# Designs tried in a protein design run: peptides against a protein of PDB entry 5EG6. Part 31

Target 1, 151 residues: chain A of PDB entry 5EG6
Amino acid sequence: RLRSQTVSTRYLHVEGGNFHASSQQWGAFYIHLLDDDESEGEEFTVRDGYIHYGQTVKLVCSVTGMALPRLIIRKVDKQTALLDADDPVSQLHKCAFYLKDTERMYLCLSQERIIQFQATPCPKEQNKEMINDGASWTIISTDKAEYTFYE

## One batch from the design tools (peptide; made by RFdiffusion4, then SolubleMPNN)

Design b1_p14_1_s2 (from b1_p14_1, 4 letters changed)
Fold by OpenDDE base, seed 4:
Structure b1_p14_1_s2 (fold): chain B 151 residues (1-151), chain A 14 residues (1-14)
Amino acid sequence: as target 1 above (151 residues)
Amino acid sequence: PPLKSGEVPSYLPK
């Protein structure tokens, strides 16, 4: 007899001055589009418009104002991040967050913690990097909170 | 729907 368990959905959340993943609590975040040459800092200039894959963004907690470092939002194809996709980002589609100016580091969920995970180059496909399941995120608006996501 | 910069707060379920 096999015992299996379905993993429940976890949400990005800020508590006690730290980013973590909660199965019961979720945080609302602003996603700000930045210029490609925008420097890192607490103060930044925000661009208007629809966000495209490959662009630089800032995730800012709507309650605390805490922000993650500059990220490049990338399209996800199964367990790979696409490096050359530039089409508009749509809600409910999977995406990955590359930490800008790092060696293939991506925002990743590991149990309750938010960590950086180093992607592996895809030897046969230069336009892809291999990521784990924890580095694949789904963006939804607050009015879609009742939707259950499955892996 | 397309994602727009800095308008509606979103959360990132896993």
Scores: peptide ipSAE 0.364, ipTM 0.828, DockQ to the pose 0.034
Fold by OpenDDE base, seed 1:
Structure b1_p14_1_s2 (fold): chain B 151 residues (1-151), chain A 14 residues (1-14)
Amino acid sequence: as target 1 above (151 residues)
Amino acid sequence: PPLKSGEVPSYLPK
């Protein structure tokens, strides 16, 4: 009889100027809200307030200052990303990061690499795109020590 | 709790 095992937790991390997934190290990232019409660049104007699904954000490493390109944070429902959700983003809820101005490319974890995964359109649901588990993320604030999660 | 722009850094476990 085979015993079941759980995959070890991996964390988004920056090392050597690159984003990767580590089981030993984790990065702390600021999530900056941008205007929808903000252009891509190293310098950007940030907005205050609570982040809503569908809005444009920048993930910036608190230590290195490295940043990903502009992302649209989207709500996740099972194995799909919702295209029209606009409610406030809550911690511990699954979300997806769409690479802005791409053809359905999402931030994705594959082994220890951070890659772009192309979502597949949902034929019967135009407001959804199919993503894999690697493209589904959970956000936890570093000051929330009481938070626990299960793999 | 809701996510607020640029105030408290977050980690992203999977």
Scores: peptide ipSAE 0.577, ipTM 0.937, DockQ to the pose 0.034
Fold by OpenDDE base, seed 3:
Structure b1_p14_1_s2 (fold): chain B 151 residues (1-151), chain A 14 residues (1-14)
Amino acid sequence: as target 1 above (151 residues)
Amino acid sequence: PPLKSGEVPSYLPK
């Protein structure tokens, strides 16, 4: 017996000075590469180049300029975040955003809210942390808006 | 396609 499920798509969005998830509106975010030693702040220096997993990034709303705290973008394998992956980030591939300088906190979608979700260590694999589906994201460039994503 | 820093804005659907 084959079953299919239709899931309502939600998008990261900025409204009223807060990050939230919307099924009707989506924000366009610049993903800026930072140096690993870049300090937290509203003003920061950005680097050029292709973003690799393990690097520090800033998500900045193209409309409001509001930014999330510094994040480390990590590769996702099923329900685990890989701690040591360093290959280039590819669009449409699942990724996770670790909040830098936290105890395994990841950017997570919970219903309409954007929260921090604490990953649990993977007992048998030190290079992995267990996350939930809400902490798994897909990145699509706006010039590739025709892309469809699959789960 | 690879993601380039700050070049083109992205949306994050779930």
Scores: peptide ipSAE 0.594, ipTM 0.940, DockQ to the pose 0.034
Fold by OpenDDE base, seed 5:
Structure b1_p14_1_s2 (fold): chain B 151 residues (1-151), chain A 14 residues (1-14)
Amino acid sequence: as target 1 above (151 residues)
Amino acid sequence: PPLKSGEVPSYLPK
């Protein structure tokens, strides 16, 4: 019989001026809501309120201040990103981060590297794009230490 | 629980 692989939990982290995934260290990131028409840049105007799927966000490292490019947070259903979901984002639920102004590129974990993964259009469902497991993320607030993550 | 903009930092485990 084929034995299953033992996988260690990895966390998004910033080190050496780069984003990467670490099994030993984790970063805490502010998730800032932006206006849909906000331009890319190091300085940006943030909005208040609860984040909804489909909205533009910035991930900023709480320690280094480094930020990823503008992302659109999307709801995940199995291995598909939903393009039209607009309900509030809930912690511990799977989500995907679309790189804004790209051709279906999503923030993805590949081993220890953070890469862009190009989603495949879903021909039978125009409101969905096919992603891989590496492009599916879970968000947990640091003040919610009582939450337990299971991989 | 809902996610609020920029209020509390989050970690992203995988």
Scores: peptide ipSAE 0.568, ipTM 0.936, DockQ to the pose 0.034

Design b1_p14_1_s3 (from b1_p14_1, 5 letters changed)
Fold by OpenDDE base, seed 4:
Parts: sequence; structure tokens; C-alpha cells
Structure b1_p14_1_s3 (fold): chain B 151 residues (1-151), chain A 14 residues (1-14)
Amino acid sequence: as target 1 above (151 residues)
Amino acid sequence: MPLKSGEVPVFKPK
């Protein structure tokens, strides 16, 4: 199990090209796979394995140890988030982070702030939601990380 | 390469 304090996205901002939570600087994020039924909390059980689209993840700051709320990582096609994609998340893919248990809220970079952006249903395709460019992220590299784990 | 739990991905805005 991992212990990490969850912070609201309202406190995340970019300063000088770096992510900050209030007055605290955020580093790179560890990404942890969770069970679909894992509840929100500061203590959670992480899973091993490859992450697939549609799965629940936790992003934990490598510097502060703080975490974002539970997210569902979704595949992006153009300006749409795919709701039914389940292939492995891979480098050079574009992805979006859906705030779990919300009404189509996604993490979005707007100016120098991380905000929640509400996607709209795609009228022509039931398996897609329309997002803006700020809610789309490109995975350019991945590295193994050391993180705190306890039982 | 697929992303694995426990790794540190680098995300860039679209």
C-alpha cells in the first residue's frame, strides 16, 4: 500500500515551466495502477503491470509525495477522448485524465493552471467525448521510479 | 513501449 496526501487540482499551477502545488514545487509524477474498485483515500493499494486505457491510476509527485485524485487514463483521438479503448498506454500516445466519478471532468492545462474541464458528449459517436487541446497530453518518455511502499 | 505501473512518464501538453 502507498500513502500519499491527495490535493485539489485548484492548487496546481505552472511557474517557470514547473508544476507547483500552492507554494510547493511538484516534480515528475509516479503513475500507479489501481483496482477499478479502489476507493479514494490517502492510503491505497497499487497494482503491478502494464497500464491500459480505461484503468484507474494515481499520479504521485516525486518531490512532495502528494497525489492527484483518482484518474482514469483515456486514449485521445484528435480532440476526443475514447471511452472504450483498452489497449496498453504507450509512449508517443496522446492521453487524457478523466477525474473518476465526475461528470466528464478532465485535467486541463489552462494558461498556468491545472483546471478541470468538462468534456461534452460527441453527438455522432457514443464512445467518444469532446475535449479541448489543454486536456490532451503526449507521453514522450517513461522511466522506472522508486516509490514508497508499505504493508 | 508500454507504460508500466510505478514508472515516471513525461507528459507534454498537446
Scores: peptide ipSAE 0.546, ipTM 0.932, DockQ to the pose 0.030
Fold by OpenDDE base, seed 2:
Structure b1_p14_1_s3 (fold): chain B 151 residues (1-151), chain A 14 residues (1-14)
Amino acid sequence: as target 1 above (151 residues)
Amino acid sequence: MPLKSGEVPVFKPK
């Protein structure tokens, strides 16, 4: 199990074109796969394996160990988040981070701050939600890191 | 390359 305090998105920002939690205390993020039924909390069980779109993930600061609320990573097609995509998340893909159990709230870059942006339903396409460009993120690299387990 | 649980990806704005 992993122990990480959940914090607000107000601590997130972009520095040097990269997604960061904060300039002073935060660094890069671990991305941990969770079970779909994993409850929100400061202790959670992480899964091994490749992450697929539609799955629940935790972003944990590599420096402080603090985490964002549970997210669903979704594939992006132009200005829409796909709700039913389930292929593996890969480098060079564009993705969006849906805050789980919210009304279509996504992590969004706005004025160098990370905020929550509410997506608009697509009336014609039930499997898509309209997001702005700030809610779309490109996966450009992946560094391997080991899990930190706590008993 | 597929993203694996436990890795440290770098996300950049669109």
Scores: peptide ipSAE 0.548, ipTM 0.933, DockQ to the pose 0.031
Fold by OpenDDE base, seed 1:
Structure b1_p14_1_s3 (fold): chain B 151 residues (1-151), chain A 14 residues (1-14)
Amino acid sequence: as target 1 above (151 residues)
Amino acid sequence: MPLKSGEVPVFKPK
C-alpha cells in the first residue's frame, strides 16, 4: 500500500511553494495503476503491470508526495475522449484524465494551472465526449526518471 | 513504448 495526501482539485495552484499545479511539475508525477474498485483515500493499493485506457490511476507528485484524486485515463481522438478504448497506453499517444465519479470532469491546463473542465456529450457518438485542447495530453516519455523542465 | 505502473511519464499539453 502507498500513502499520499490527496489534494482537492480546487487547490491545484501555487500555494506557499509546497505545490505547483504547473506543467513543469506535472511531468514529475508518478502514475500508479489501481484496481477499478479501489476506494478513494490517502492509503491505496497499487497494481503492477502496463496501464490500459479505461483503467483507474493515481498521480503522485515526486517532489511533494501529494496526489490527485483517482483518475481514469482515456484515449483521445482529435478533440474527443474515447469512453470504451482499452488498449495499452503508449508513448506519443494523446490522453485525457477523467476525474472518477464526476460528471465528465477532466484535468485541464489553463494558463499554467491545472483546472477541471467539463466535457460535452457527443449526441451522435455515445462512446465519445468532447474536450478542449487543454484537457488533451501527449505522452512524450514513459521512463522512470525524474525530469527537470526549462522555460 | 507502453506505460507501466510506477513510472514517471512526461505529459505535454496538446
Scores: peptide ipSAE 0.570, ipTM 0.934, DockQ to the pose 0.031
Fold by OpenDDE base, seed 5:
Structure b1_p14_1_s3 (fold): chain B 151 residues (1-151), chain A 14 residues (1-14)
Amino acid sequence: as target 1 above (151 residues)
Amino acid sequence: MPLKSGEVPVFKPK
């Protein structure tokens, strides 16, 4: 099990806080695969293997060990997040991070801050949600390093 | 390359 203090998304835009979520710092998060039934908490069991879209992940800061709430990593097609894509997450893909158990809230970069953005349902496509560009992230590279955090 | 659990991906805005 991995121990990581989870920060509420409402603190992500608080100035002077201990957690600063900028575009540069965003790239320094470990991504951990979780079971779909893994509960939210500061202690969680991480899974090994390749991450697929639709799976639950934890983003943990490689420096501070601070973590975001559980996320569903979703594939992005143009301006929409796909709800049923399940292929492997790969470099050069565009992805979105859905805040698990929320009303279509996605992590979004806005003015160098990470905020929540509520996606809009697609009327004709139930398997898609419309997101803004700030909620779409391109995976450009990965650093293979195993991370363990104990407190 | 597929993203593996435990890696540090670099994300850039769209």
Scores: peptide ipSAE 0.530, ipTM 0.927, DockQ to the pose 0.030

Design b1_p14_1_s4 (from b1_p14_1, 5 letters changed)
Fold by OpenDDE base, seed 5:
Structure b1_p14_1_s4 (fold): chain B 151 residues (1-151), chain A 14 residues (1-14)
Amino acid sequence: as target 1 above (151 residues)
Amino acid sequence: SPLLSGEVPSFLPK
């Protein structure tokens, strides 16, 4: 189960006031649970509790304090993001970060750049949106333990 | 604390 805490990623990091991606660098972030009605801004109230899919989160760089816009963390099933999953977020399980209040835009890594990727609706499965591999993120703890994960 | 990884297709505004 995932709570509001410090997290790290293999590719995402902040440099020069911008978000960058690198396959050779790791970035550490705070993942904060927010209320669903929390407004966008630099100041926000962190909610206590275990993070569930479908909830609003903030990713904040642990070094610079720079934050991404509000995200909806969604469960990933193969190459699709689930829109209605609400179970607790599992570490080491792939997830997607939907940019809140956008038209199916997801946080995505492409050619060492952080971009928004527009998911494609699934006509036969209304509760799913098709995403690419770059939009599927793996979450692991930063407690300096050794982890085995699948990319 | 958890880790993140993934791919990116286009630019993401803050």
Scores: peptide ipSAE 0.053, ipTM 0.576, DockQ to the pose 0.063; fails the geometry check
Fold by OpenDDE base, seed 3:
Structure b1_p14_1_s4 (fold): chain B 151 residues (1-151), chain A 14 residues (1-14)
Amino acid sequence: as target 1 above (151 residues)
Amino acid sequence: SPLLSGEVPSFLPK
């Protein structure tokens, strides 16, 4: 399970006050759980507890304090983001970060840049949205505990 | 699928 804690996000890091993408560098971030009704802003209230898919989170650079806009962390199944998954976030699975209050925009790595990728709705599966590999993120804990994850 | 190129907006601490 994942709580509000320090995590490492592959391909995402902060340098010089900006978010950058790198296939070789890892960014250390705090992932913070927010209330679903928390408004967007530089200041926000963090909740304690285990993070579940579907909840609103903030990614904050552990070094600079720079934060991305509010995200909804979603479970990934192959190349689809699950809209209704609500189980605890697992380090065994990839996840997607939906930009809250957008038209299916997801945090995505493309050509060494961090972009927003618009997911395509699944016509026959209303609880899924089609994403690409660049929008599938691997989160690893920075704690002292050993763990395994699946790529 | 359509892409929005560029950096994702961010917030800096005060």
Scores: peptide ipSAE 0.020, ipTM 0.518, DockQ to the pose 0.603
Fold by OpenDDE base, seed 2:
Structure b1_p14_1_s4 (fold): chain B 151 residues (1-151), chain A 14 residues (1-14)
Amino acid sequence: as target 1 above (151 residues)
Amino acid sequence: SPLLSGEVPSFLPK
């Protein structure tokens, strides 16, 4: 299960005050659980507890303190983000980060850039929307002794 | 698929 803690990513890092992507560099981030009604801002209140899919989170660079806009962490099923999943987030499963209050925009790695990718509604499944592989993230703990992940 | 570890800041425009 995932809680508010430090996590790292192989591709996402901050350099020169901007977010960058690199397969060679690791960025360490904090993932913070927020209240659903938490407003956007540089200051925010962190909730205690384990993170569940569908909840609002804040990703903050552990080095610079820079943060992404509020995100909703969603469960991924193949090439789709699940809109109604609410079980505890597991590092064993891929997830997607929906940019809160956007039209299906997701945090996405495209080539060497971090971009917003607009998901497409799933025609036959209202509880899903289609994303690409770049928008499907794997979360790993900064403490590698706590979790073994496979790409 | 990309790998995420750590915290992510809020600097991407909506």
Scores: peptide ipSAE 0.113, ipTM 0.653, DockQ to the pose 0.145; fails the geometry check
Fold by OpenDDE base, seed 4:
Structure b1_p14_1_s4 (fold): chain B 151 residues (1-151), chain A 14 residues (1-14)
Amino acid sequence: as target 1 above (151 residues)
Amino acid sequence: SPLLSGEVPSFLPK
């Protein structure tokens, strides 16, 4: 199970004050649990506890302190994000980061850049949204073990 | 609960 802690996220790192993506480099980030009613801002209150899918989180660069907007961490099933999953986040499964209060926008790796990718509604399943592979992320706790991705 | 601060960009590129 995952809680507010330092993690490594696939392809995500900060260089020169900007977020960058690389298949060869890893960045260390704090993933922080927020209250569902926490407003967007540079300053925020971190909540204690284990992170569950569907909850609001902040990703903060451990080196620069640069943060992304509020995200909802969602469980991934193949190429779909699950909208109603609420079990504890597992490092063994891929996840997606929905940009809170957007029209199905997710963090996505595209051509060595981090972008917003708009998911497509799944007409057959109301609880799923279709995402691409670039929007599926793996989280590895830095205090457990070093992990390397092989493409 | 602790207060955390950092630079937050408005939006990411599409």
Scores: peptide ipSAE 0.017, ipTM 0.485, DockQ to the pose 0.059

Design b1_p14_2_s1 (from b1_p14_2, 8 letters changed)
Fold by OpenDDE base, seed 4:
Formats: structure tokens, sequence, C-alpha cells
Structure b1_p14_2_s1 (fold): chain B 151 residues (1-151), chain A 14 residues (1-14)
């Protein structure tokens, strides 16, 4: 049977106590900057300043308060996550969310579910690892007054 | 910051 493909947009959303991806509803998330040595937990200390690739962040739903584990935000080049990029996060670039202290696990969309996807090492470039398209995200600020992305 | 986390141009197979 012939299969068709449709291009659409999905948003990270919290519903029923779970993270999922919705085409109709979007969640507003606080992206909190953490110290590199911050431990995992419900309570955490937030740092001031611009977010750079390679830094540790917490994504917290503004409505439910639900949070994902500590993430390292990484720059994406095509289908690879850059391990050594440290420039300011830009809304113009795709990013990936590495689950901190895991073996190359990234936040990933699979159908409507949010899962962890294990990246594979890039054979030719040690500073990159290969991710799928589902692990590539875009951050859109809901309030430019709150955060100025590097452009 | 407060932001949307978006999957633009997501491909759905039907």
Amino acid sequence: as target 1 above (151 residues)
Amino acid sequence: MKAKIVKPEAVYRK
C-alpha cells in the first residue's frame, strides 16, 4: 500500500500528567539555567544569564509545574548534535536536549510520545553524535522581554 | 526564559 507523508507542527505539551506532543495544544515552559554541578531533584538553584549550548537546563511546565530531568541543550547541525558548541542559544537554530548523565540519550518525539532516543557516535567526528529528526527541536520564546536569544 | 518547545516540519506517515 502506498503511504503518504504530511508535514505538520507539534508542540511539547503536558496532559494527563505526562509529556507528549500535540498538534493543537502547546505548553509554555520555563527554561531554567542551572550550574553544571547542580544535582537532580525537585528543588534546584537557578542561575542568571544567557543560555549557551552545552549548559544544563530544566524545562518546567508553567501550568502544571511538571519538569523533565536535567538536560544539556546542544546545538544541532543537520542530524548531528554538537558536543562542543558553546555559543548562545538561538531561535534560528535547531537544538537537542541531552539527558544529563546518560549514555547519549536525547529527548525525542516518536509519534505522539516523548521518549528517550540513544544517539550513536559519529565515526568521523568525535565532537558530534548522530540523532534522528525526532530529537531535533526548536525553541520559540513566548516573551522576548524575558529572554533575548542570540541572532 | 519562557518558551514553546516545537517540532516544526514534523513528518507524519499515513
Scores: peptide ipSAE 0.293, ipTM 0.716, DockQ to the pose 0.066
Fold by OpenDDE base, seed 2:
Formats: structure tokens, C-alpha cells, sequence
Structure b1_p14_2_s1 (fold): chain B 151 residues (1-151), chain A 14 residues (1-14)
């Protein structure tokens, strides 16, 4: 079967109590930096400082308060997530959101749904995992007064 | 920080 496809801009959004990807609406999310040993839960302690790749974050919808599980933000190189990158997060670079304490599960867009995608190990490059395009995201700040990115 | 999470070139299959 041949399916037609188009390329469009999608935004992470919360609607009806669910995360989804919208071409019409975008959600504003707080990206909270957590300590590496912070446990999963509705209550968490936010850490001060700039966010670097490899660090643990919480994405919280500014409107609904809904949050995703703890994520590790990772730098993306082509179709791979870098496991050891630790430089400051840049809005100019693609990133991936690894679901912490999973077997290579990443936040992924499939059609209009947000799912978990299991990355494939890269045997020849131990510091990389192969992801698909759906697992690659771009972060754009909505507040010029708050710079937690490296630009 | 407050941000939007974007996939600028998402593939949409009809």
C-alpha cells in the first residue's frame, strides 16, 4: 500500500488530558532541571542552573500542569542520539528526550500521537543510539527574559 | 525555562 505523506510543522501540545502533536496549536512547557537522583513523582525539586545535554528534566505543561515522566535530554546527530554529550542545550540543535530508566525509549511523534520509540543500539558507536525522525525535537524558548539555553 | 517543543519537519502520513 502506498500512503501519501506531507511534511509539516508539529508542536507538542496537551489537549483533553493527553499529549499530542498539533499543527495548529502549540503548548508552552516548563522545562525543569532535576537532580540526577531525583525520583519519579508528581512532586519534585527543581534544580537551579543551565540545562545541559545528559541532564534530567521534567516537561510540564504551563496550562494544564500535566507532565511527562522524567526525561534525559540528549543531543541529536543526524539519526542518532548522543549518549555522552554534555554541553549546554541549544535551541539551534535537535534534541531527543530519553525516558529515564527505560530501555532506550524516546519521546516520539507517530502521526499525531506521542508515543515511546525504542532506539536501536549502535554496536560500532557505543556512545550513540539510532532514533527515527519522529524522536527528534527542537526547543524554542517562549520567554526572552529567561535564558537557560546555550545560543 | 518556558519553551515550545517543535518538530518542524514532521512527516504526516495521510
Amino acid sequence: as target 1 above (151 residues)
Amino acid sequence: MKAKIVKPEAVYRK
Scores: peptide ipSAE 0.299, ipTM 0.722, DockQ to the pose 0.069
Fold by OpenDDE base, seed 5:
Structure b1_p14_2_s1 (fold): chain B 151 residues (1-151), chain A 14 residues (1-14)
Amino acid sequence: as target 1 above (151 residues)
Amino acid sequence: MKAKIVKPEAVYRK
């Protein structure tokens, strides 16, 4: 028996105090650039400037104020997250969100749930980690965006 | 920056 499957676009969203993925609703998130040495907490210092891959960010829901833990935004190459990419983040590129100070855990969509997915080391390339499709995301600026992403 | 985070072409099994 072949399972029926559908391909659709999902958006990161906060509902009922939890992060989830919705086909109908999208959340507007502030992406705050942090210093690399910024500690985890509800209060944090936002750094000025354009976000580059490899930098630490905080995703904060503009409506609820709920935030994910500190993330390192990484460039994605097919099924891999690049560990050493440092160019400006572009809306044209897929990205992955590494949960900082974890063992290769990435923000991932599984069905309707937002989970942590553990990437595996890429045996042939030390500067890459293997992720699944669910761990790849696209960032799209909103009309209320204060800054534009690199194109 | 303010943005929406999108998962394009997510596969869901029924």
Scores: peptide ipSAE 0.302, ipTM 0.722, DockQ to the pose 0.068
Fold by OpenDDE base, seed 3:
Structure b1_p14_2_s1 (fold): chain B 151 residues (1-151), chain A 14 residues (1-14)
Amino acid sequence: as target 1 above (151 residues)
Amino acid sequence: MKAKIVKPEAVYRK
């Protein structure tokens, strides 16, 4: 059972009907696992099981119910997103959130704003895309008793 | 999964 804590400078948060980054407040989000063929929409079917890199997820604010578009959670190695990693998501690893069905767009922090950042192909490694530091995130469970990550 | 999504300075194991 993995229990971890992070020292963070910014948190994903919902305020005023928008996603933003806060240095003082953090939002609690449900990370819902979806089928790969699940369509985009406000209503979706949630799958059970451990979340793995490469799988499709929905981030839903537990307070407001606001959600981001479907994301593919990808493992991060330095400043690259791994396209073919499929091991269980770990709180100890950095991750990136690819906006599904986009041309390499990732959820990114720019100063205090949440934007989409377009990754560039890695010329020498077809299984990697180059991202910036703002597109690298860490997931910390708010219910460590119920939600454990594979170590 | 219920979690916060953060930009960490560091991650510590408990």
Scores: peptide ipSAE 0.293, ipTM 0.688, DockQ to the pose 0.042

Design b1_p14_2_s2 (from b1_p14_2, 6 letters changed)
Fold by OpenDDE base, seed 2:
Structure b1_p14_2_s2 (fold): chain B 151 residues (1-151), chain A 14 residues (1-14)
Amino acid sequence: as target 1 above (151 residues)
Amino acid sequence: MKAKIVVPEPVYRK
């Protein structure tokens, strides 16, 4: 027996100084490339260049200026994060955001909340870590700072 | 469930 499933889309959004997952509002974020040895902080030096998987990035809300901790952007294959992919980031491909200097923690949405999800090692594939659907993100470009969806 | 991040500029910068 197969149930008809409705796939809902949620967007990363900042409201009241907090990150959350909204079904109707999306925030625009700057994705800043950092040097691999850049330290954590509210102030950071942005590096010029093409963003590749495996590199360190900062996500900053274009409206509020709120930022997440340093992230390593990783390529996603099905429900796994690839640890060794280093090709240029594509909007057509899913990605995951590893929280730098953590034990396999990834940026994840759970219902309306943004949380950290601990990936499970893949014993048979050392270059992969198992993540859930909430930790798989799609990046799209926009010329808008924020958009509200109405149906 | 899909999650989207909207970026106001291209990912690639020179």
Scores: peptide ipSAE 0.027, ipTM 0.552, DockQ to the pose 0.032; fails the geometry check
Fold by OpenDDE base, seed 1:
Structure b1_p14_2_s2 (fold): chain B 151 residues (1-151), chain A 14 residues (1-14)
Amino acid sequence: as target 1 above (151 residues)
Amino acid sequence: MKAKIVVPEPVYRK
C-alpha cells in the first residue's frame, strides 16, 4: 500500500570519494557537453554551446574533480523519460540522466545512495521510458552569470 | 555550466 511521507530535498554530493545524496549539503557540478561519439574516459573533449535534451554530458564535481560516466540528459514528463526530446535544457523542467550505452539505466536517488535504476519500457509509447521519482532530477544554476539554460 | 542537482523526496511510497 501507499503511504504519505514528509517531503524533503536531496542533493547530489561527493564525499569520501563517492557520489551520494545529502539533505544538508550540496555539491556544485560542471555539466560538460560532449560529442555523441566521445569515448568514455577521464579525459574528454568539451564542446561549446547550449545543452539540449538527448545530448551526451559529463557531470564533474567542481571541488573534487570526480566525474560520473557519460550521461544522456533526457527530458522528464511526469514519471517518464522522453527519448526523443531535443529542445534546450531548462531549469524549469525535471530531467533524467541516462547512463550511456546501458540497458535503460538511469542515475537514481535511493535514500542516501546514488544508484542505477533500470527504467521500464512504455508498451504503448515507444518514445518514453518509465522512471521513478528518484531518477527525476532538478538542475539549479549556482551562478546567474553562467546560466545557459533555456527559459 | 555550473549547477547543483537536486531530487525531491517522493510524497508517497509503498
Scores: peptide ipSAE 0.165, ipTM 0.665, DockQ to the pose 0.072
Fold by OpenDDE base, seed 5:
Structure b1_p14_2_s2 (fold): chain B 151 residues (1-151), chain A 14 residues (1-14)
Amino acid sequence: as target 1 above (151 residues)
Amino acid sequence: MKAKIVVPEPVYRK
């Protein structure tokens, strides 16, 4: 198990046509809400509304337009992803990004790389999957006062 | 929604 104590913070960023993790730079991303039945593609239909856990989203870099595959945003409790949470997404809580239609693969930070990490089923709780710290993300809206500039 | 995403870097694996 990964220790919860952190030594540094990394930001999701796009460079050279690839997603990576940067200690110094961060990118602004659109989080687009999709229909549950939306197919994978560069073009997709965006839904209006507040994002809830369990819904399908598309992360798109606001600068480059680069996008990740369809993700299901899930609520995180410690080092577990909750499979049945459906309340509105809160910036006060960590979240995980499940790669839709995969075998428990989650968007994960590994040093400077963005990878897929396979979660382990929680033996005692069927509504949870065990993830590592690198798969636990914090969302900060650029509309908040803490936003200053893009890097 | 426009957002930045942050992840912590753990000290070590246990």
Scores: peptide ipSAE 0.031, ipTM 0.589, DockQ to the pose 0.075; fails the geometry check
Fold by OpenDDE base, seed 3:
Structure b1_p14_2_s2 (fold): chain B 151 residues (1-151), chain A 14 residues (1-14)
Amino acid sequence: as target 1 above (151 residues)
Amino acid sequence: MKAKIVVPEPVYRK
């Protein structure tokens, strides 16, 4: 029997000025689409459009305004992040958040903390890199009027 | 879009 990483259902949440994972509380986040050449900063220009895998996004807490660094949202297949997937983001699929301009660092759950996890390249598949379960996320829209996922 | 982000339950395989 193969057991995956022990990760209970957790929600991304902001509390006490920090991002963390909660089993009871969830935060509502704006996922802003950015241009690929948008620089890192507190202020950024939001692009119009449907979010696709491979695009650069900003996660911003709707309550506190606290934001994570620029991320590239990537499609997940099993335990791998796909580097070249560019189809519309779907709520039915897992995704990973690559920290832009890093060496394969992904947003990851570790206990109650949100950390960076370094993915391992797939030797046989250059368009994939291996992540863990803690780096696999599911996005659930809280406002269908703002965005419609591909389903 | 506005969303909540979830880490799903672990999957166990034989």
Scores: peptide ipSAE 0.244, ipTM 0.692, DockQ to the pose 0.059

